Peptides against a protein of PDB entry 8HF1. Designs and how they scored, part 246

Target 1, 320 residues: chain A of PDB entry 8HF1
Amino acid sequence: NVMLYATKPTEVMVSFPHQEQVLTVTRLISAEIEKFYVSLDLMNIGVQPIRRSKSLQCLRDPSKKSFVKQLFNDFLYQMKEYGIYAASIAIISLIVEFDIKRRQAETLSVKLMHRTALTLCEKIRHLLVQKLQDMTYDDDDDNVNTEEVIMNFSTPKVQRFLMSLKVSFADKDPKDICCLVFVERRYTCKCIYGLLLNYIQSTPELRNVLTPQFMVGRNNISPDFESVLERKWQKSAIQQFRDGNANLMICSSVLEEGIDVQACNHVFILDPVKTFNMYVQSKGRARTTEAKFVLFTADKEREKTIQQIYQYRKAHNDIA

## One batch from the design tools (peptide; made by RFdiffusion4, then SolubleMPNN)

Design b2_p26_2_s1 (from b2_p26_2, 9 letters changed)
Fold by OpenDDE base, seed 2:
Structure b2_p26_2_s1 (fold): chain B 320 residues (1-320), chain A 26 residues (1-26)
Amino acid sequence: as target 1 above (320 residues)
Amino acid sequence: DEELKKRRELVEELKKSKPELIPEPE
């Protein structure tokens, strides 16, 4: 019922050029990951004890190799979609995960597998940081966190997103801002959060204006996979956003019915809208007067995006 | 570095680009 009378947000499209320029470093990293996959396939990690949870069997490769490959594939996706700077943040999450898995390894062979993955992540991190330093005169890692470095080593999509934030929020009162940023993948939330922290800190017009937070949507597949820590983080993040201590929330799923997030004045859809439900639910968060619903599209997909939005508008009007 | 120059040029071009309203379907 409350959805029917919501002021329709202004729908805005931000186009970006397709990035044809593949950096040599990204090709090197991809080649190193492919070499690692060949090595990983040759590793004998033995028969892992099948933990009796039938539900976990479908999602966990008994060899744990598919999980390792999934993390690197997710990293490759981040590097491609968000750029080298975002990848330098994303790789830290892999390092942490593989170090945890290495310490939790029940066998020497599994420990070695995770150690090899960790060594590759450190090599990738070094290659990424070294490339970011091409714009810096000093070897200090802190010098790579400038607005200029972040902007120049991000994809056109991320560049346009950051520019849209700067234009939308420069020198505004933090209390007047309630912003949602939707991304497709769970791991992207943390990556974009880290990027935004550094970008905001390096951008004087935003430093005291935007306070970001992130929330990973609930895994519909199994609440058992959510660590107690992740659940605590989600609750804290939502509460900070409700209390106005955070005014920008990054999320990978439409907040399930019942997570009452305040009426937002800005909703950014960083990744393509793939479902009608995503469109309706994300747009339905832009409820304030003069609320903006901002989509990002590649120039080549502009027309398809417009047609898809028209279809979603029609379908929404037929149900409402 | 020519690559860096091209990246800086792209950023400056992007700064000139404005967002567009998604029109109502005719």
Scores: peptide ipSAE 0.344, ipTM 0.871, DockQ to the pose 0.723
Fold by OpenDDE base, seed 1:
Order: sequence, then C-alpha cells, then structure tokens
Structure b2_p26_2_s1 (fold): chain B 320 residues (1-320), chain A 26 residues (1-26)
Amino acid sequence: as target 1 above (320 residues)
Amino acid sequence: DEELKKRRELVEELKKSKPELIPEPE
C-alpha cells in the first residue's frame, strides 16, 4: 500500500494591519445610505400581487424592501472590507440589479422604490470615481484603473493580496499556474474579479501571466434570481479554468456544491476561514507539488487564526 | 492630501512585510 503521501500544501499566513481610519467619502456614502433607509421605511409600496410562481412565494412586500437593504448592506461590507476601489466596481452590480428590478416592477410604487435606489447608486458611483480621480491628473475615467490607484484605494487586506499575487506569479509561465481565490460572499467574487482584471492589465509582470475568472455559487435562497446569463457564464468560467484558458478562479465558499475543480498549486483565502468544511475543501484543492495555501488575517486576529487552524488540522487528522 | 500621503506610506510599509509560515503545532 503506497500511501500516496498527498504532499501537504505549505500553509502561509499573510497578516495585514487593521485599518481603523474611514475615508470621508466612505462616511458620506454610509450616511447617504442611512438616509435612504429612513426614506425607504416611509415608502408605501402597497400589497404586492402574489404571483403564483412557487419559488417567488418568499418575495412578499417586506422582502422587497429587505432585498434593497440587503444589497446596500452588502455594498457597505464590500466598501469596508475591500476599499473604495472595490466599492466602485461593486456599485455597478447594484446599478444593474436595481435597473432590472425597476423594469420588472409590477407597480408604480415598486418602480419608484427601485428608481430611488438606482439614483442613490449613481450618486455613490460618482462620489467613488471622483475620489479615485484624486490620484489622476486627467479627468479620463480610464486613468483610475492604474496599479497605483488600485493599490492606494484598497484596504490593507486587498493590498497584501495583490502584493502576494505579484510576488507569486510575476513573469511566470501561465501554464504553471492554477490558482484559487476563496471569498466569503457571492458579490465579492465579481468585485474582486473586476479589481483583478484592472490590476493585471495595469501590471506588466502579470498582464500575460494571469487570466482570472470567477464563480458565484448557486443562490440557494432564490435560484430564480440567477439570470440564465449568469448560469451560462458560470459554466463557461469553470470550463475555461479546466481547459487552462483561465488560471485564476475566484470563488465563494459554495464549492461545497460538488463543483469539480482541478488540483491547484495556489489557494488564497482572502476572507476568514469560518468553518472546518471550508478549511478542508479549500486546502484540499492545493494538491500539486509545492502547493501553497495562503491565509489573510488581520494582525489583531493572528493568534486566533493560528489557533483555529491548529484545531482544524487536529480535527482533519482525527477523521483521516 | 494628507489622507493620500498616509495611504501611500501604508503601501510602502506593507511592501516590507513578509509572509510567514503557519508553524506546525508542537
């Protein structure tokens, strides 16, 4: 019995300072969203006709306002966790979603609610882009997508992540790279994907090295909200990654759904590992020779992170 | 802009920091 010593990946921890200082623009945006919530609570959207689609039974009237609040809360999370550059990408996803919801609105009151949300998103986008332009000499929107702007307007976590990518992959053969990036939230996948596209394009050492894709897990709460386009895109992205046409895949923890991803040589965990299953599944993808499993942790959470990894290692060894 | 200056300083400080191996528990 040749116990195939599955080469244990090298586990690496990258610490980052906790950024306590909130940008003035971030405070302004948060205050505008809070004002919007007060306005939203005062909106009479009436009783929505219960469309008999079995899956949409959960979308009663309170759920429409709650969904709007959820999207803005997710945006606020992205802005806090990844920075204002990431937020400038994340807000576009909200704009698209609220425009779809506005067009699909069954009542004028619901249409107005989504229109008001959309107007707020456009204002937020403008505030973010204007702040990104503080580092640009030219008012051209294309000039905000530089390595310098991306780096300076990202959180320390994202800064360390980008630096780790540059150090790990600069001037390497694309064929030698199979990288997974795990994030906690579905919306983070798209946001970090957009950020990485711009970062890679602006970084000569990575431009012809990394080809990113992203995978959003199935929304178990509402599979009907996943557009046919998103599902097609997800299948295409997985296939491109399998075929080696993409060598970096951003995914949420939803790899639990049995998505067969090839053995990778790099696994980055951008967000805290919250479950044993996430640890085992993500680490279990780092199977090549000299594979790296990289965790990102705030300096304040470093010891807690190490202890949690030790507990997960022990639990994994007790099951194996 | 003092805010941008502090952000640039943070980036330069982060460039000096090295990744660490998670030690094996003894």
Scores: peptide ipSAE 0.378, ipTM 0.885, DockQ to the pose 0.756
Fold by OpenDDE base, seed 3:
Structure b2_p26_2_s1 (fold): chain B 320 residues (1-320), chain A 26 residues (1-26)
Amino acid sequence: as target 1 above (320 residues)
Amino acid sequence: DEELKKRRELVEELKKSKPELIPEPE
């Protein structure tokens, strides 16, 4: 019955303008990916040998082509939702994944498919970095990681999120901060983590105030060695957050996996709240005195978001 | 660049907007 006496967090809504800022570079990248999909559909990768893994759960490994398309679709989503700066970080994760898959390829045809995907990712990376350099006088890659570049090449949602962090945490004691940031998709955790590292480093008022970590859920942990390293890293990240060595944790739906996270004074929901469970679980982490639960919404979705929150509040009161 | 100017203007507009409390349902 400890849930009944928890001070209700202050629920805050931050609106942002819906700008389809379709940069020419974004259109070019989308067209290159679409062209690649046409080429990919024409590739003969042969019948892949069904690895009889001993466990009877023949999880039909999704078509190797389907996996490649999924990664590029996820990248396109990140570029659209978070902007080209976030996309420049996200593309590195695709490069790493396709290089691993290229090395693990059992057939020449599959190896060539992953190599072609990798070459496209390198081209996309170059186009993104070149566009970020439009604000820099020097051709040095390090000059693209300034507060100004991050802000100007992020979506209005990410801009409002970064401003909310700066206003909330500028020049505060790190020990007084326990912040959760919820995102919908696992790949977004790492992308937003990289963006926050660069933003915090470039923002003097947040330097030595915020120490971010990220956590991805366990559901896609293949039994492979990479999955063991990822599990070790996740355990370490959670421990750093529990010990107060990190004071901001980026999570994707992780509360559903039974990870015990401490009570926080700030909870940010960067992506739309899609389920009642996500609302209750995320809000339920904002338990300290004067805790804030912050939602981000496009101006066009503001009314719909408010109505959805009222429905969730009503449903929560009916079960309490 | 006019595009960069518009982006900077948007950032300054976003700084002026305050977070809203989600009112309790009446």
Scores: peptide ipSAE 0.333, ipTM 0.866, DockQ to the pose 0.737
Fold by OpenDDE base, seed 5:
Structure b2_p26_2_s1 (fold): chain B 320 residues (1-320), chain A 26 residues (1-26)
Amino acid sequence: as target 1 above (320 residues)
Amino acid sequence: DEELKKRRELVEELKKSKPELIPEPE
């Protein structure tokens, strides 16, 4: 019965222009990845012996090529959806993953495949950083992490999100902030987290106000393959957010996985709300007095988004 | 760089746009 008095959050829509990022660098990177796929398909990596202990990973990617393509496709998605600054952070995760896989390679052919992927990631990183440096006076890598660079090399969606954070939280007491940021994909949590760390550090009005954290949902497919480190990190991140040591949590659809997150005063939905359950669960976290539930939509999808929210409101009222 | 100029212009345009309340259905 206590769930009935959930104060309805103020629902806010933030629109952004649908700009196809026609950056030459984005086209170059996409073309380099496509060339790499052709090369990858020609690589003879042999029949990999299915080791019983790694059987689940081998069952998913018997050629080990599909996983490589998946990581680059996930990168291309992040570059498209969040921009080249976010992509410069995302590529580091690929570099780390391919270096680990290169070291763990059981055959020379697989080692060479991961080395080639790693070399491409380093080339992509260089192309991204070089483009970010076009706004800097000094060739120093540290100068690419400014508010101006982050803002100008982000997508309109991310730009509006960062502006909304600045407007919402500038010069506020950190203790009065409990913010959730929902994203669709797990790997986006880490990418947006890295972007926010740099943005907050470069934005004086937010530096002592926002302490971000991220939560990656449980890998439903392989809880056993979550490194002990990742599980410890997730528990620590949640605990820091509960204790108020972090006041902004980036999460994917993890709330569907039964992670108990405290009542928040701000909920940002960075990616489109695709399901009624996501709407109810995310909105249901905005429970404080004067809580805000903020949606981001492309201008072209604005009307469709409004109609979808009306349907979800109706469905929610019919169940309540 | 014309690409950079267009991106700066976009940022300035975005700063002028205000968040809107999702209207109640009539």
Scores: peptide ipSAE 0.386, ipTM 0.886, DockQ to the pose 0.745

Design b2_p26_2_s2 (from b2_p26_2, 10 letters changed)
Fold by OpenDDE base, seed 3:
Structure b2_p26_2_s2 (fold): chain B 320 residues (1-320), chain A 26 residues (1-26)
Amino acid sequence: as target 1 above (320 residues)
Amino acid sequence: MKELEERRKLVEELEKSKPELIPEPE
């Protein structure tokens, strides 16, 4: 019965303009990925030996081609939703993944497929970094990680999110901050974490105020060694947040996995609230006095978002 | 230059806009 006495958080909506900022570089990258998909479909990778893993759940390992396409589709989503600065961080995760898959490849054809994907990622990285450098006036300072570069090469959603952090937390005591940031997709946690590290480091008012961590859900933890390291890292990140060594945690749907996160004074929902459970669970973490629950919405979706929140409030009151 | 100026103006407009309270349903 602990739910009955929780102070209701203040619900805040932050709107942002729907700008399809289609940069020429974004169009070029999308076209290169589409061209790569045509080439990938023509690649003969042969019949992959079904590794009989001892566990009878033959999880049909998704087609190795399907996995490659999934990673690039996820990258395209990040570039669209968060901007080219976030994409420059996201592409590094693809490079790492394709290099691992290239090394683990049992056949020459699969090795060559992952190598071709890796070469495309390196080209994309170069195009992104070159575009970020358009704002660096000094030829000698390759530092694309300034507040100005981050803000100008982020989407309006991310710009509003960063501004909301600066306004909310500038020059505050780190001990008074317990912040959650919810995102829809697991890969977004790491991307937004990298963006926040660079933004906080470049913003004096947030330097030594915010210490971010991120957590990804357990569901994709293969029993492989990488999964053990990821699990150890996740446990460490949660512990750092519990101990107050980190005061901002980026999460993807992790509340569904039964991770006990402390009561927070700020909860940011960076992506659209798609389910009643996500609304209740995320809002239910904003339990401190004067807690804020902040939603981000495009101006065109503002009315739809308000109506959805009213429906969720009604449904929550009917079960309380 | 022009794209950057449009983006800077957008940032300035975004800074002027205050967060809205989601009103309680009447």
Scores: peptide ipSAE 0.270, ipTM 0.831, DockQ to the pose 0.771
Fold by OpenDDE base, seed 5:
Structure b2_p26_2_s2 (fold): chain B 320 residues (1-320), chain A 26 residues (1-26)
Amino acid sequence: as target 1 above (320 residues)
Amino acid sequence: MKELEERRKLVEELEKSKPELIPEPE
């Protein structure tokens, strides 16, 4: 019975121009990854022994090449959807992963494959950082983490998101803020988290206002391979958000996984709402008085987004 | 320089645009 009096959140749409960021560096990086895929396909890694303990990973990627391609494809997605600045953060996660895989390699051939992938990631990182430095006025100030650099090297979607955060939370009491940010992909959570840390640090109006955290959904593929450290980190992040030590939580569709997140006063949907369940669950977290539910849409998809929300509202009212 | 200036102008244009309420269906 208590769920019936959930104040309907104010639903807000923020549009952004669909700009294909035709950066020469983005094309160069894509071409380098494509060249790497050709090289990767020519690598003789041999038949990997199926170790019983790693059988699920070996069954999904017997060549270990598909996992490498998946990580680079996820990186290309981050670069396209969130921009060069976000890509400069995302590439670090690939570097860490490939270094771990290189160290864990059971064969010289697999070790060399991961080393080659790592070398490409370092080249990509250099290209990204060099492009970010084009906005640094002082040759001596290698600080690419300014508000200006973040804004200029983000996609219009991310720019509008950051502007919406600044407008919504500038100079507010941190205790009055309970914000969720929903993204589609797990890797996006960490990427946007890193971007927000740098943005908040560079934005005086937010520095003492927002304390971000992120939640990575359970890896349904290999819950057993979630490091004890990752599980501890997830529990800690959730607890910090519950205790009010963090007031902004970035999450993927984790709410479908039964993670109980508190009622929030702001819910941002950074990526398109693809399902009715995602709409109901995410909107259902905006339960406080004067709660806001904010959607981001490309201008070209504005009408389609509105019609989709109307369908979801109707379907929700027919079930209620 | 020209590319950076075009990107700065884009940011300024985005700052002028306001969030909108999703209207109730009539």
Scores: peptide ipSAE 0.257, ipTM 0.825, DockQ to the pose 0.777
Fold by OpenDDE base, seed 2:
Structure b2_p26_2_s2 (fold): chain B 320 residues (1-320), chain A 26 residues (1-26)
Amino acid sequence: as target 1 above (320 residues)
Amino acid sequence: MKELEERRKLVEELEKSKPELIPEPE
């Protein structure tokens, strides 16, 4: 019922050029990951003891190899979609995960597999950081976190997103800002969060204006996969956003019915809107007067995006 | 140097680009 009378937000489209410029470093990283996959397929990790949790067996490769490949594939996606700077943050999450898995390994062969993956991640991190340092005179890792480096080593989509934030929020009162950023994938939330922390800190006009937080949507598939830590983090993040201690929330799913997030004045959809439900639920968060709903599209997909939005508007009006 | 200059130019071009309203369907 409350959804019917929500002021329709202003729908804005921000186009970005298709990035054809593949850096040599991204090709090198991709080639190293492919070599690693060949090596991984040849690794004999033995028969993993089938822990009797029947529900987990269908989603996890018993060999744990598919999970390793999934993490690297997710990383490759981040590097492609968000750029080298975002990839330098994303790789740290892989390093942490593989170190945890290495320590938790029940067999020497599994321990070695995760160690090999970790070694590759460290190599990738070095290649990424070295490339970011091409714009710096000093070997200090902190010098790569400038607005200039972040902007120049991000994809056009991320560049336009950051520019849209700067234009929208420069020198505003933090209390007047309630912003949601929707991304497609769970791992992207943390990556974009890390990027935004560094960008905001390096951008004087935003440093005391935006306080980001991130939330990974609940896995509808199994609440058992959410660590107690992740659940605590989600609750804390939501509470900070409700209390106004955070004014920008990054999320990968439409917050399920019942996570009452405040009426937002800005909703950014960083990734393509793939479902009607995503459109309605994300747009339905932009409820303040003069709320903006901002979409990002490649120039080549502009017309398709417009047509898709028209279809979603029509479908929404037919149900309302 | 040349690659960095090209990237800076791309950023400057992006800064000139304005967001557009999604029009109401006719």
Scores: peptide ipSAE 0.276, ipTM 0.833, DockQ to the pose 0.714
Fold by OpenDDE base, seed 1:
Structure b2_p26_2_s2 (fold): chain B 320 residues (1-320), chain A 26 residues (1-26)
Amino acid sequence: as target 1 above (320 residues)
Amino acid sequence: MKELEERRKLVEELEKSKPELIPEPE
């Protein structure tokens, strides 16, 4: 019995400082969203017809207001956790969603609600882009998508992540790279993907090295919110990653769905590992020789993170 | 200007810091 010593991945921890300082623009945006919530609560949108689709009854906000608040709360989370550059990408997803909902509105009142939300998103986008332009010199093309802008307008977590990618993959052969990046939330996959596209394009050492894709778990996607285009794109992204046409895949934690992803040489956990299952599944993808499993932690949470990893290692060894 | 300068300093500080191995439990 050759116990195939599955080479245990090298577990690496990258710490980042807790950013206590909130940008003035971030405070302004948060205040505008709070004002919007007050306005939203005062809106009379009437009783919405409960379309009897059988399965996911629970997620249909009968008022449709909770869904609007959820999207803005998710945006606020992205802005806080990843920074204003990531937020400038995340807001586009809200714009697209609210425009779809506005067009699909069954009543004038619901249409106006989504229009008001859309107008707020456009204002937020303008505020974010204007702030990103503070680092552009007047003579340079209005390209806010430079390495400098991305780095300076990202949170310390994202800064460390980007630095770790640059150090890990600069001037390497794309064929030697199979990288997974795990994030907690679905919307984070999209905004980090957009951020990475711009970062890679602006970083000569990575431009021809990394080809990113993203995927989101199906279970976290209400089928009612997943477009046919998103599903087709997700299937294509997985196939490109399997074929080696993409070498970096951003995933939400919902890899529980039996998505057969190949053995990778790099696994990055951008958000805190909250469950044993997430730890085992994500670490279990780092199976190549010299594979790396990289965690990101705030300095204040470093010790707690280490202790949690020790507990997960112990629990894994007790099952194996 | 001040906010940008503080952010640039943060980037410079981050570039100096190294990843660490998660130690094996004793």
Scores: peptide ipSAE 0.328, ipTM 0.855, DockQ to the pose 0.762; fails the geometry check

